Peptides against a protein of PDB entry 3T7K. Designs and how they scored, part 55

Target 1, 248 residues: chain A of PDB entry 3T7K
Amino acid sequence: KAEKILARFNELPNYDLKAVCTGCFHDGFNEVDIEILNQLGIKIFDNIKETDKLNCIFAPKILRTEKFLKSLSFEPLKFALKPEFIIDLLKQIHSKKDKLSQININLFDYEINGINESIISKTKLPTKVFERANIRCINLVNDIPGGVDTIGSVLKAHGIEKINVLRSKKCTFEDIIPNDVSKQENGGIFKYVLIVTKASQVKKFTKLINDRDKNETILIVEWNWCVESIFHLNVDFTSKKNVLYQKK

## One batch from the design tools (peptide; made by RFdiffusion4, then SolubleMPNN)

Design b2_p13_5_s3 (from b2_p13_5, 4 letters changed)
Fold by OpenDDE base, seed 3:
Formats: structure tokens, sequence, C-alpha cells
Structure b2_p13_5_s3 (fold): chain B 248 residues (1-248), chain A 13 residues (1-13)
């Protein structure tokens, strides 16, 4: 059925998109539209798997979903597109009126606001954002909204190797893991990195660490610090935004 | 899909 619909075009583009969707297309696509998209080199996947070599995200805007945050870890992310790309494409294809010889839809007209070439270019780097920031091992409180598994999965996609989940009410100093990174001479390496949700946790962890390891570097941040770092694909250690405690 | 940790104003209690 798709072939008959597409037969009216003399030339078909190959968009070469392997995509996931977030915040759009909740009802999915009908079988004919999936087949049409496949013929145009557009493959939409339900979930992110490394084996699929995903290169595209569809979303109406920048979102804080697991899929959106992980899409910025694609190698590379080629396109971040609004769902209107698919809508307009399918609309043009299903239009009976004009013997359009060609599909004239430009991907660049559908870029998500705030995902620019500077961000796209950083996805071509051989390292992940937290790897570049010398953050390998983190401590994450167990009461974090969104859940430790989801947040942990996002952080791992962006180069965190080890996530230690802290039981905020019961944890001791011995439960806190160090960020085991080789001392690079010139970098703000923090021995202890923690993501927390409450001011009481900041007080607790700062006390525990300072009482037992007085001279060590500490970074305590909110989840928003991680999100902003992901959205920019850069960690700005000069910014105090979303930093709850810092000891250099 | 839900946004992870929507802007709860960390009301500093």
Amino acid sequence: as target 1 above (248 residues)
Amino acid sequence: EADINPEKDLQLE
C-alpha cells in the first residue's frame, strides 16, 4: 500500500534517521505510515538501545524525559526535530492533488529550539560530558524524584561509570564512595560527588565527610545541575547554579 | 512520558 502511495514521486529522499520519540506520537503510527517512513529512510524505535545506533530524537521542545536526556548521548546525535517534520511529511505524501515530482521537506526547518549546531557538534566528541568533567563515581540519594534507576541510567549514558545509592536516613561516612579519578594536574577534581534532594542531606553529608576526611574536595548538587550539564553537553564549574555545596 | 523531577521549587524549609 505504501509503495502505491509513493509511486507518484519520481524521486524519494533518504533521510537516514534512526529515531525515538518523546512528548509526541503517543498513539504511534499506523502500519501504512510506518512503511512510508521506512521507505524514506526513517525508522522510529520504541526504546533506546545502543545496538540500534540511534541518531535522532523527535520532541516538541527540550524535555526532561529519559529519552530526551539520553538522546544527547547519541554518537552522534545528528538531528533533534519537532514532530511537525513527520506530520508535514506524511501530509504531503497523502495529498492527492499535486503530482509533486519531489518531496520538498528540509530537516533543518524542524530543529528543536535550543538544540543548535554547537550542541550537535559536542555529540561527536569521543568522550561523554561527565567523563570530560572528571566525574566517574557519584553518590545518589535514594529518595530522588524520578527514581534512582531512571536517573542512574541517564547518568551512565553520559559517562558516569559507578552510581552509589545512599540510603539518606541510615547512611554513614563509610557508605559514601570517592570519585576515583586519576589526578589530572589542572582539573577541578572532586573526591566526593553527591546528588541530593534536600538541604538536610547537604548538612548531613558535609558533616560526615568533613569530620572524617577534613581536607577533601566535595561537590554536592541538585539533579538540575546534571540536567543543565547534559543540555549544554558541558559542565561549568564556575557556575553556582544548582550547586548546594562546593569545597575546592 | 513524565519529565524527570519537574521543577519542584526546592522550597528551602
Scores: peptide ipSAE 0.148, ipTM 0.745, DockQ to the pose 0.077
Fold by OpenDDE base, seed 4:
Structure b2_p13_5_s3 (fold): chain B 248 residues (1-248), chain A 13 residues (1-13)
Amino acid sequence: as target 1 above (248 residues)
Amino acid sequence: EADINPEKDLQLE
C-alpha cells in the first residue's frame, strides 16, 4: 500500500533518521505510515538503545523527559525536530493532488526551538558533558523525584560512570563515594559530588564529609543543575544556579 | 512520558 502511495513521486528523499519521539505521537503510527516513513529513511523506535545508533529526536519543544535528555547524548544528535515535520510530510504524501512530483519538506524548518547548531555540534565531541566536567562518580539521594533508575540512566548516558544511591536517612560517611578522577591541571575537580532534593540533606552530607574529610572539595547540586548542564551540553562551574553547596 | 522532576521549588525547610 505504501509503495502505491509513494509511486506518484519521481524522487523520494532519504532523510536517514533513526528517531525516538517524546511528548508527541503517543498513539504511534499506522502500519502504512510506518512503511512510508521507512521508505523515506525515517525509522522511529519506541525506546533508546545504543545499538540502534539513534540520531534524531521528535518533540514539540525542549522537554525534561528521559528520552529528550538522553537524545542530547546521541553520537551525534543530527536533528531535533518538531513533530510537525512528520505531520506535514505525511499530509503531503497522502495528498491526492497529482501535481506533487517531489516531496518539498526541509528538515531545518522544523528544528526544536532552543536546540541550535551549537548544541548539535557538541554532540559530535568525543566526550560526554559530565566526562568533560570531570564528574565520573556521583552520589544520588534515593528520594529523588523521577526515580533513581531514570535519573541514573540519564546521567550515565551523559558520561557518569558510577551512581551511588544514598539512603538519605540512614547513610553514613562511609556510604558516600568519592569522584575518582585524575586531577587535570586546569579543572576544578570535586572529590564529592552529590545530587540532593532537600536542604536537610545538604546539612547532613556537608557535616558528614567535613567531619571526616575537612579539606576535601564538595559539590552538592539539584537535579536542575544536571538538566541545565545537559541542555547546554556544558557544565558551568561559575554558575551558582541550582548549586546548594560548594567547597573548593 | 512525564517530565523528570519538574521545577519543584525546593522549599528550604
Scores: peptide ipSAE 0.151, ipTM 0.751, DockQ to the pose 0.074
Fold by OpenDDE base, seed 5:
Structure b2_p13_5_s3 (fold): chain B 248 residues (1-248), chain A 13 residues (1-13)
Amino acid sequence: as target 1 above (248 residues)
Amino acid sequence: EADINPEKDLQLE
């Protein structure tokens, strides 16, 4: 059926998209439309896997979903597109207008607002955002909204190697892991990096660390610090935004 | 056509 529908076009584009969707297409696509998209070089996956070499995200806007945040870790993210790209493409293909010899849909017309070329270009870097920031091991409180698995998965996609989950009410100093990164000549390394949800946790962890390791560097942040770092594909250590405690 | 509804963002309480 897809072949018959596409046979009316003299030339078919190859968009070379390997994509996931977030905030759109919850009902998926029918079999014919999937086949049409496949013939146009558009492959849509349900989940993110490194083996699929994903290069595209479909979303109506910048979102804080797992898929959207992870899409910024693609190597590279080539396109961040609005769902209207697929909608308009399929509408054109299913159109009964005999006069269309070509598909006239340009990917660049459907860019997600706020995902600019500067962000896209950073996805071509050989390192991940937290790797560049010398953050390898973090501590994450167990009561984080969204869950430790989802949050941890996003952080790992962006170069965090080890996620230590802290039971906020029961944890001791010995439960807190150091950020084991060798001192590079020009980069401030925090020995302890923690993501917390409450001011009480800041007080607790600051006390635990300072009582046992008085001279060490500490960074305690909110999840929003991570999100902003991901959205910019850069960690700004000069910003106090979403930083709850910092000791250099 | 697939319905386009936004997913919930991961938010702090």
Scores: peptide ipSAE 0.031, ipTM 0.602, DockQ to the pose 0.571
Fold by OpenDDE base, seed 2:
Structure b2_p13_5_s3 (fold): chain B 248 residues (1-248), chain A 13 residues (1-13)
Amino acid sequence: as target 1 above (248 residues)
Amino acid sequence: EADINPEKDLQLE
């Protein structure tokens, strides 16, 4: 059926998209439309797997979903597109009136607002955002909204190797792991990096660390600090936004 | 799909 629909076009584009969707297409696509998209080089996957070599995200806007945040870790992310790309594409293909010799849809017209070429270019870097920031090991409180597994999975996708989950009520200093990064010559390496949810946790962890390891560097942030770092594919250590405690 | 951790303004504590 898809072949018969596409036979009216003299030339078919190959978009070479391996995509996931977030915040759109909840009902999926019918079998014919999936076949059409596949013939145009558009493959849509239900879940992110590294083996699929995903290069595209469909979303109506910047979202804080697991899929959206992880899409910025694709190697590279080629396109971040609005769902209207697929909608308009399928609409043109199903249109009986226009003897269109060609599909006239430009991918660049469907870019997600706020995901520009500067962000896309950073996904071509050989390193991940937190790797570039010398953040390898972090401490994460157990009561974080979204859950430690989801948040941990996003952080790992962006270059954090080890996530230590802290039980905020029962944890001791010995439960806190250091950020084991070799001292590179140029850059503020924090020995202790923590993601917390409450001011009481800031007070607790700062006391525990300062009482036992007084001279060490500490970074305590909220989840939004990580999200902003991911959205920009850059860690700005000069910004105090979403930083709850910092000792350099 | 839900956004992970909508802006809980931690500043309000």
Scores: peptide ipSAE 0.149, ipTM 0.746, DockQ to the pose 0.074

Design b2_p13_5_s4 (from b2_p13_5 with S1K N7S)
Fold by OpenDDE base, seed 4:
Parts: sequence; C-alpha cells; structure tokens
Structure b2_p13_5_s4 (fold): chain B 248 residues (1-248), chain A 13 residues (1-13)
Amino acid sequence: as target 1 above (248 residues)
Amino acid sequence: KYDIDPSKDLQLE
C-alpha cells in the first residue's frame, strides 16, 4: 500500500533519520504511514537505545522529558525537529490533488525553537556535558521528583558515570561519594556534587561534609541546574542559578 | 490527525 502511494513520485528523499518522539505522536503512526516513513529513511523508535544510533528528536518545543533530555546526548544529534515535519510530509504524500513529482520539504524549516546549530555542534564533541565539567560521580537524593531511575538515566546519558542515591533522612557522611576525577589545571573540580530537593538537605549535607572533610569543595544544586546544563550542553560554573550551595 | 501534546512534559521539579 505504501509503495503504491509513493509510486507517484519520481524520486524519494532519504532523510536518514533515526528518531524518537516526545510531546507528540503518543499513539504512534498507522501501519501505512510507518511504511511510508521507512521508505523515506525515517525510522521512529519507541525508546532510546544506544545501539539504534539515534540522531533525531521530534518535539513541538524544548521539553523536560526523559527522551528530550537524552536526545541532546545523541552522537551526534543531527536534527531536532517539530512534529509538523512529519505531518506536512505525510499530508503531501497523501495529497491526491498535487501531482508533485518530488517531495519538497526542507528539514531545516522545522527546527525546534531554541535548538540551534551551536547546540547541535556540541553533540559532535567527543565528550559529554558533565564529563567536560569534570562531574563523574554525583549524589542524588532519593526523593527527587521524576524518580532516581529516570533522573539517573538522563545524567548517565550525559556523562555521569556513577549515581549514588542518598536516603536523605538516614544517610551519613560515609554514604556520600566523592566525585573522583583527575585534577585538571583549568577546571574547578568539586569533590562532592549533590542534587537535592530541599533546603533541609542542603543544611544536612553541608554539615556532614564540612564536619568530616572540612577543606573540600562542595557543589549542591537543584535538578534545574542539570537541565539548564543539558539544554546548553555546557556547564556554567559562574552562574549561581539553581546552585544551592557552593564551596570552592 | 496525529497528536501534538506538549503538556505531557515530565515534571521533574
């Protein structure tokens, strides 16, 4: 059926997209449309797997979904596109009126607002955003909204190697892991990095660390600090935004 | 018509 629909075109583009969707196409596509998209080199996956070599995200805008955040870790993310690309493409293909010999849809016309070439270019870097920031081991409180698994998965996708989950009410200093990174000359390395949700946790962890490891560097942030870092594919240590406590 | 629902954003804060 898809072949018959596409037979009216003299040449078919190969978009070479391996994509996930977020904030759109929740019910998926019908069988014919999936076949059409596949013939155009557009493969849509339900979940992110490293083995699939995903290079595209479909979303109506920048979203704080697991899929969107992880898409910025693709190697590279080639395209971040609005769902209107697929919609317009399928409309053109299913149109009986337009005897179009060719599909004339430019991917660049459907870029997600705020995901520019500067961001896309950073996904071509050999390192991940937190790796570049010398953040490899992080402490995460167990009461984080969205859950430690989701948050941890996003952080790992962006170069954090070890996620230590802290039971905020029961944890001691011994439960807090250091950020074990080699000292690079030009980068502020924090020995202890923590993502917390409450001011009481800041007070607790700062006390625990300062009482036992008095002279060490501490970074305590909100989840939003991580999100902003991901959205920019850069950690700005000069910004105090979403930083709850910092000791250099 | 395929659904576009940006409201299904994961609330992580």
Scores: peptide ipSAE 0.157, ipTM 0.787, DockQ to the pose 0.723
Fold by OpenDDE base, seed 5:
Structure b2_p13_5_s4 (fold): chain B 248 residues (1-248), chain A 13 residues (1-13)
Amino acid sequence: as target 1 above (248 residues)
Amino acid sequence: KYDIDPSKDLQLE
C-alpha cells in the first residue's frame, strides 16, 4: 500500500533519520505510515539504544524527559524536529488533490525552538559533557525524583561512568565514592561529586567528608544542575546556580 | 490522528 501511495512521486527524499519521539506520537503510527516513513529513510524507534545510532528526536519543544535529555548525547544529534514535520510530510503524501510530483518538506523548517546549531555542533565532540567536565564518578541520593535508574541512565548517556547510589538516611563516609579522574594541569577536579535533593543531605555529606577528608574538593549539586549542563552541553563551573555546596 | 502532547511523558524535575 505504501508503494502505491509513493508511486505518484518521481523522486523520493532520503532523510536518513533514526529517531525517537517524546511528547508526541504516543499511540505510534499506523502500518502504512510506518512503511511510508521507512521508504523516506525515517526510522522511528520506541526506545533509545546505542546500537541503533540514533541521530534525531521528535518533540514539540525542549522537554526534561529521559528521551529528550538522552537525545543530546547522540553522536551526533543531527536533527531535533517538531512532530509537525511528520504530520505535514504524511499529509502531503496522502493528499489526493495535490498533483505533487515531488515531496517538498525541508527538515530545517521544523527545528525545535532552543536547539540551535551551537548545541548540535557540541554533539559532534568526541567526548560527553560530563567527561569534558572531569566528572566520571558521582554519588546520587536514593530519594531523587524520577528514580535512580532513570536519572542514572541519563547521566551515563552523558559520560558519567559510575553512579553510586547513597541511602541518604543510613550512609556513612565509607559509602561515598571519589571521582577518580586523572589530574589535568589546567582543570580543578572535584574529588567528591554528589547529587542531592534537600539541604539536610548537604549538611550530612559535607560533615561526613570534612570530618574524614578535610582538605578535599567537594561539589554538591541539584538535579537541575545536571539538566542545565545537558541542555547547554557544557558545565559552567563559574555559575552557582543549582550548586548547593562547593569547596575548591 | 496523531497526538502532540508534551504532558504525557514524564519530565525529570
Scores: peptide ipSAE 0.641, ipTM 0.969, DockQ to the pose 0.920
Fold by OpenDDE base, seed 2:
Structure b2_p13_5_s4 (fold): chain B 248 residues (1-248), chain A 13 residues (1-13)
Amino acid sequence: as target 1 above (248 residues)
Amino acid sequence: KYDIDPSKDLQLE
């Protein structure tokens, strides 16, 4: 069926998209449409797997979903597109108007607002955003919204190697892990990096660290600090936004 | 025919 529908076109584009969707296409595609998309070099995957070499995300806007956040770790993310690309493409293909010898859809017309070429270009870097920021090991409180597994998975996709989960009510200083990175000459490395949810946790962890490991560098942030860093593919250590405690 | 709904996926807020 798809071949018969596509036979009216003299030339078919190859978009070379390996994509996941978030905030759209929850019910998937019908059999004919998925075949059409496949013939056009558009492959849609249900989940993110490293082996699939994903290069595209479909979403109506910037979202704080696991899929969207992880898409910014693709190597590279070639396109972040609105779902209207697929809708308009399929609409054009299914159109019985005789005069369409070619598919005339430009991918660049469907870019997600706020994902510009500057962001896309950073996904071509050989390092991940937190790797570039010298953040290798973090401490994460167990009561984080979204759960430690999901949050941890996003952070790992962006270059965090080790995630230590802290039981906020029972943890001691010995439960807190240092951010063990090689001393680089020109970059402020924080020995302790923590993601917390409450002001009481800030007070607890700052006391525990300062009492046992005096004069060490500490960074305590909200989850939003990580999200902003991911959305910009850059850690801004000059910003105090979403920073709850900082000791340089 | 195809849905566009950003609310159907969990936001990590």
Scores: peptide ipSAE 0.631, ipTM 0.968, DockQ to the pose 0.927
Fold by OpenDDE base, seed 3:
Structure b2_p13_5_s4 (fold): chain B 248 residues (1-248), chain A 13 residues (1-13)
Amino acid sequence: as target 1 above (248 residues)
Amino acid sequence: KYDIDPSKDLQLE
């Protein structure tokens, strides 16, 4: 059926998209449309797997979903597109009226607002955002919204190697892991990095660390600090936004 | 008609 529909076109584009969707197409696509998309070099996956070499995300806007946040870790993310790309494409293909010899849809017309070329270019870097920031080992409180597994998975996708989950009510200093990064001379390394949800946790962890390791560097942030860092594919250590405590 | 609803996906607050 897809072949018959596509036979009216003299030339078919190959978009070479390996994509996931978020905030759209929750019910998936019908069989014919999937076949059409496949013939155009558009493959849509249900889940993110490294082996699939995903290069595209479909979303109506910037979202704080696991899929969206992880898409910014693709190597590279080639396209971040609005779902209207697929809708318009399928509409054009199913249209009987247009004696179109060619499909005339430009991917660049469907870019997600706020995902610009600067962001896309950073996904081509050989390092991940937190790797570039010298953050390899973090402490994460167990009461984080979204759950430690999901949050941890996003953070790992962006270069954090080790996530230590802290039981906020029961943890001691011995439960806190250091960020084991070789001292680079240029001062941007925190020995202790923590993601917390509450001001009471800041007070607790700062006390625990300062009582046992008084001279060490500490960074305590909110989850939103990580999100902003991901959305910009850059850690700005000059910004105090979403930083709850910092000791250099 | 394909659905476009950003609210259906879990947002990480």
Scores: peptide ipSAE 0.386, ipTM 0.935, DockQ to the pose 0.919

Design b2_p13_6_s1 (from b2_p13_6 with T1S E7K)
Fold by OpenDDE base, seed 1:
Structure b2_p13_6_s1 (fold): chain B 248 residues (1-248), chain A 13 residues (1-13)
Amino acid sequence: as target 1 above (248 residues)
Amino acid sequence: SIEEALKEPFIVE
């Protein structure tokens, strides 16, 4: 059926998209449309797997979803597109107007607002955002919204190697792991990096660390600090936004 | 915008 529908076109584009969707297409696509998309070089996956070499995300806007955040770790993310790309494409293909010899849809017209070429270009870097920031091991409180597994998965996608989950009420100093990064001469490495949700946790962890490991560098941030870093694919250590405690 | 997205809650799908 898809072949018959597409037979009216003399030339078919190959978009070469391996995509996931977030915040759109919750009902999926019918079999014919999936086949059509496949013939146009558009493959949509349900989940993110490294083996699939995903290069595209469909979303109506910048979203704080696992899929969206992880898409910025694609190698590279080629396109971040609005769902209207697919909608308009399928609409054009299903149109009974006999005279359409070509599909005239440019994917560049459907870019998600705020995901610019500068951001896309950073996905071509050989390193991940937190790797570049010398953050390899973090401490994450167990009461983080979204859950430690989801948050942890996003962070790992962006170069964090080890995530230590802290039970905020019961944890001791011995439960806190150091960010095991070799000290570069330029002093920009935090020995302890923590993601917390409450001011009480800041007080607790700062006390625990300062009492047992004096004069060490500490970075305590909110999840939004990580999200902002991911969205920009850059860690700005000069920003105080979403930083709850910093000791250099 | 990124700023707008930061104001929205984290959505678990």
Scores: peptide ipSAE 0.435, ipTM 0.946, DockQ to the pose 0.891
Fold by OpenDDE base, seed 3:
Structure b2_p13_6_s1 (fold): chain B 248 residues (1-248), chain A 13 residues (1-13)
Amino acid sequence: as target 1 above (248 residues)
Amino acid sequence: SIEEALKEPFIVE
């Protein structure tokens, strides 16, 4: 059925998209449309797997979802597109009126607002954002909204190697892991990096660390610090935004 | 924008 529908076109584009969707297409696509998209070089996956070599995200806007955040870790992310790309494409293909010799839909017309070439270019870097920031091991409180598994998965996608989950009510100093990074001469390396949710946790962890390891560097941030870093694919250590405690 | 996205809650799908 897809072949018959596409037969009216003299040539078909190959968009070469391997994509996931977030905040759109919750009901998926019918079998015919999936086949049409496949013929145009558009493959949509349900989940992110490294083996699929995903290069595209569909979303109506910048979203704080696992899929969107992880898409910025694609190697590279080639396109971040609005769902209207697919909608308009399928609409044109299913249109019976005009013997269109070719499909005239340009990917660049459907870019998500705020995902610019500067961001896209950073996805071509050989390192991940937190790797560049010398953050390898972090401590994450267990009461984080979204859950430690989801948050942890996003962080790992962006270069965090080890995530230590802290039971905020019961943890001691011995439960806190150091960020084991080789001393680079010019880098803001923090020995202890923590993601917390409450001011009480800041007080607790700062006390625990300072009482036992008084001269060490500490970075305590909110989840939004990580999200902002991911969205920009850059860690700005000069910014105090979403930083709850910093000791250099 | 990124700034607007930061104001929105984390969405679990």
Scores: peptide ipSAE 0.434, ipTM 0.946, DockQ to the pose 0.894
Fold by OpenDDE base, seed 5:
Structure b2_p13_6_s1 (fold): chain B 248 residues (1-248), chain A 13 residues (1-13)
Amino acid sequence: as target 1 above (248 residues)
Amino acid sequence: SIEEALKEPFIVE
């Protein structure tokens, strides 16, 4: 059926998209439309896997979803597109207008607002955002909204190698892992990096660390610090936004 | 925008 529908076009574009969707197409696509999209070089995946070499995200806008945040770790993210790209494309293809010899949909017209070329270009870098920031090992409190698995998965996609989950009420100093990064000549390295949700956790962890390791560097941030860093694909250590405690 | 997205809650799909 897809072949018959597409036979009316003299030339078919190859968009070369390997995509996931977030905040759109919750009901998925019918079999015919999936086949049509496949013939146009558009493959939509349900989940993010590194082996799939994903290069595209469909979303109505910038979203704080696992998929959207992870899409910024694609190597590279080529396109961040509004769902209207697919909608308009399928509408044109299913149109009974005999006069259409070509598909006239340009994916560049459907870019998500706020995902600019500067952001896209950073996805071509050989390193991930937290790797560039010398953050390899982090401590994450167990009561984080969204869950440690989801948050951890996003962080790992962006270069965090080890995530230590802290049971905030029961943890001791020995439960806190150091950020094991060799000193690079020009980069501030924090020995202890923690993502917390409450001021009480800041007080607890700062006390635990300072009592046992008085002269060490500490960075305690909110999840939004990570999200902002991901959205910009850059860690700004000069910003105090979403930083709860910093000791250099 | 990024700023708007930062104001929105984290969405678990």
Scores: peptide ipSAE 0.435, ipTM 0.946, DockQ to the pose 0.914
Fold by OpenDDE base, seed 4:
Structure b2_p13_6_s1 (fold): chain B 248 residues (1-248), chain A 13 residues (1-13)
Amino acid sequence: as target 1 above (248 residues)
Amino acid sequence: SIEEALKEPFIVE
């Protein structure tokens, strides 16, 4: 059926998209439309797997979802597109039953607002955003909204190798892991990096660390610090936004 | 925008 529909076109584009969707297409696509999209070089996956070499995200706008955040870790992210791309594409294909024509849909017309070339270009870098920031090991409180698995998965996608989950009420200093990164000459390296949700946790962890390891560097941030860093694909250590405690 | 997205809650799908 898809072949018959597509036979109306003299030439078919190959978009070469391996994509996930977030905030759109919750009901998926029918079999015919999936086949059509496949013939056009558009493959939509349900989940993000590194083996799939995903290069595209469909979303109506910049979203704070696992998929969207992880899409910025694609190697590279080639396109961040609005769902209207697919909608218009399928509409055009289905509408031209009796007319030989070309598919005239330009990917660049459907870019997600705010995902510019500067961001896209950074996805071509050989390192991930947190790797560049010298953040390898972090401590994450167990009561983080969204869950430690989801948050952890996002962070790992962006170069954090080790996520230590802290049980905030029961943890001791020995439970806190150091950020084991070799000192680079010009980069502020924090020995202890923590993502917390509450001011009480800041007080607790700062006390635990300062009492046992008095002169060490500490960075305690909110999840939004990570999100902002991901969205920009850059960590700005000069910003105090979403930083709860910093000791250099 | 990024700024707008930062104001929105984290969405678990």
Scores: peptide ipSAE 0.435, ipTM 0.946, DockQ to the pose 0.914

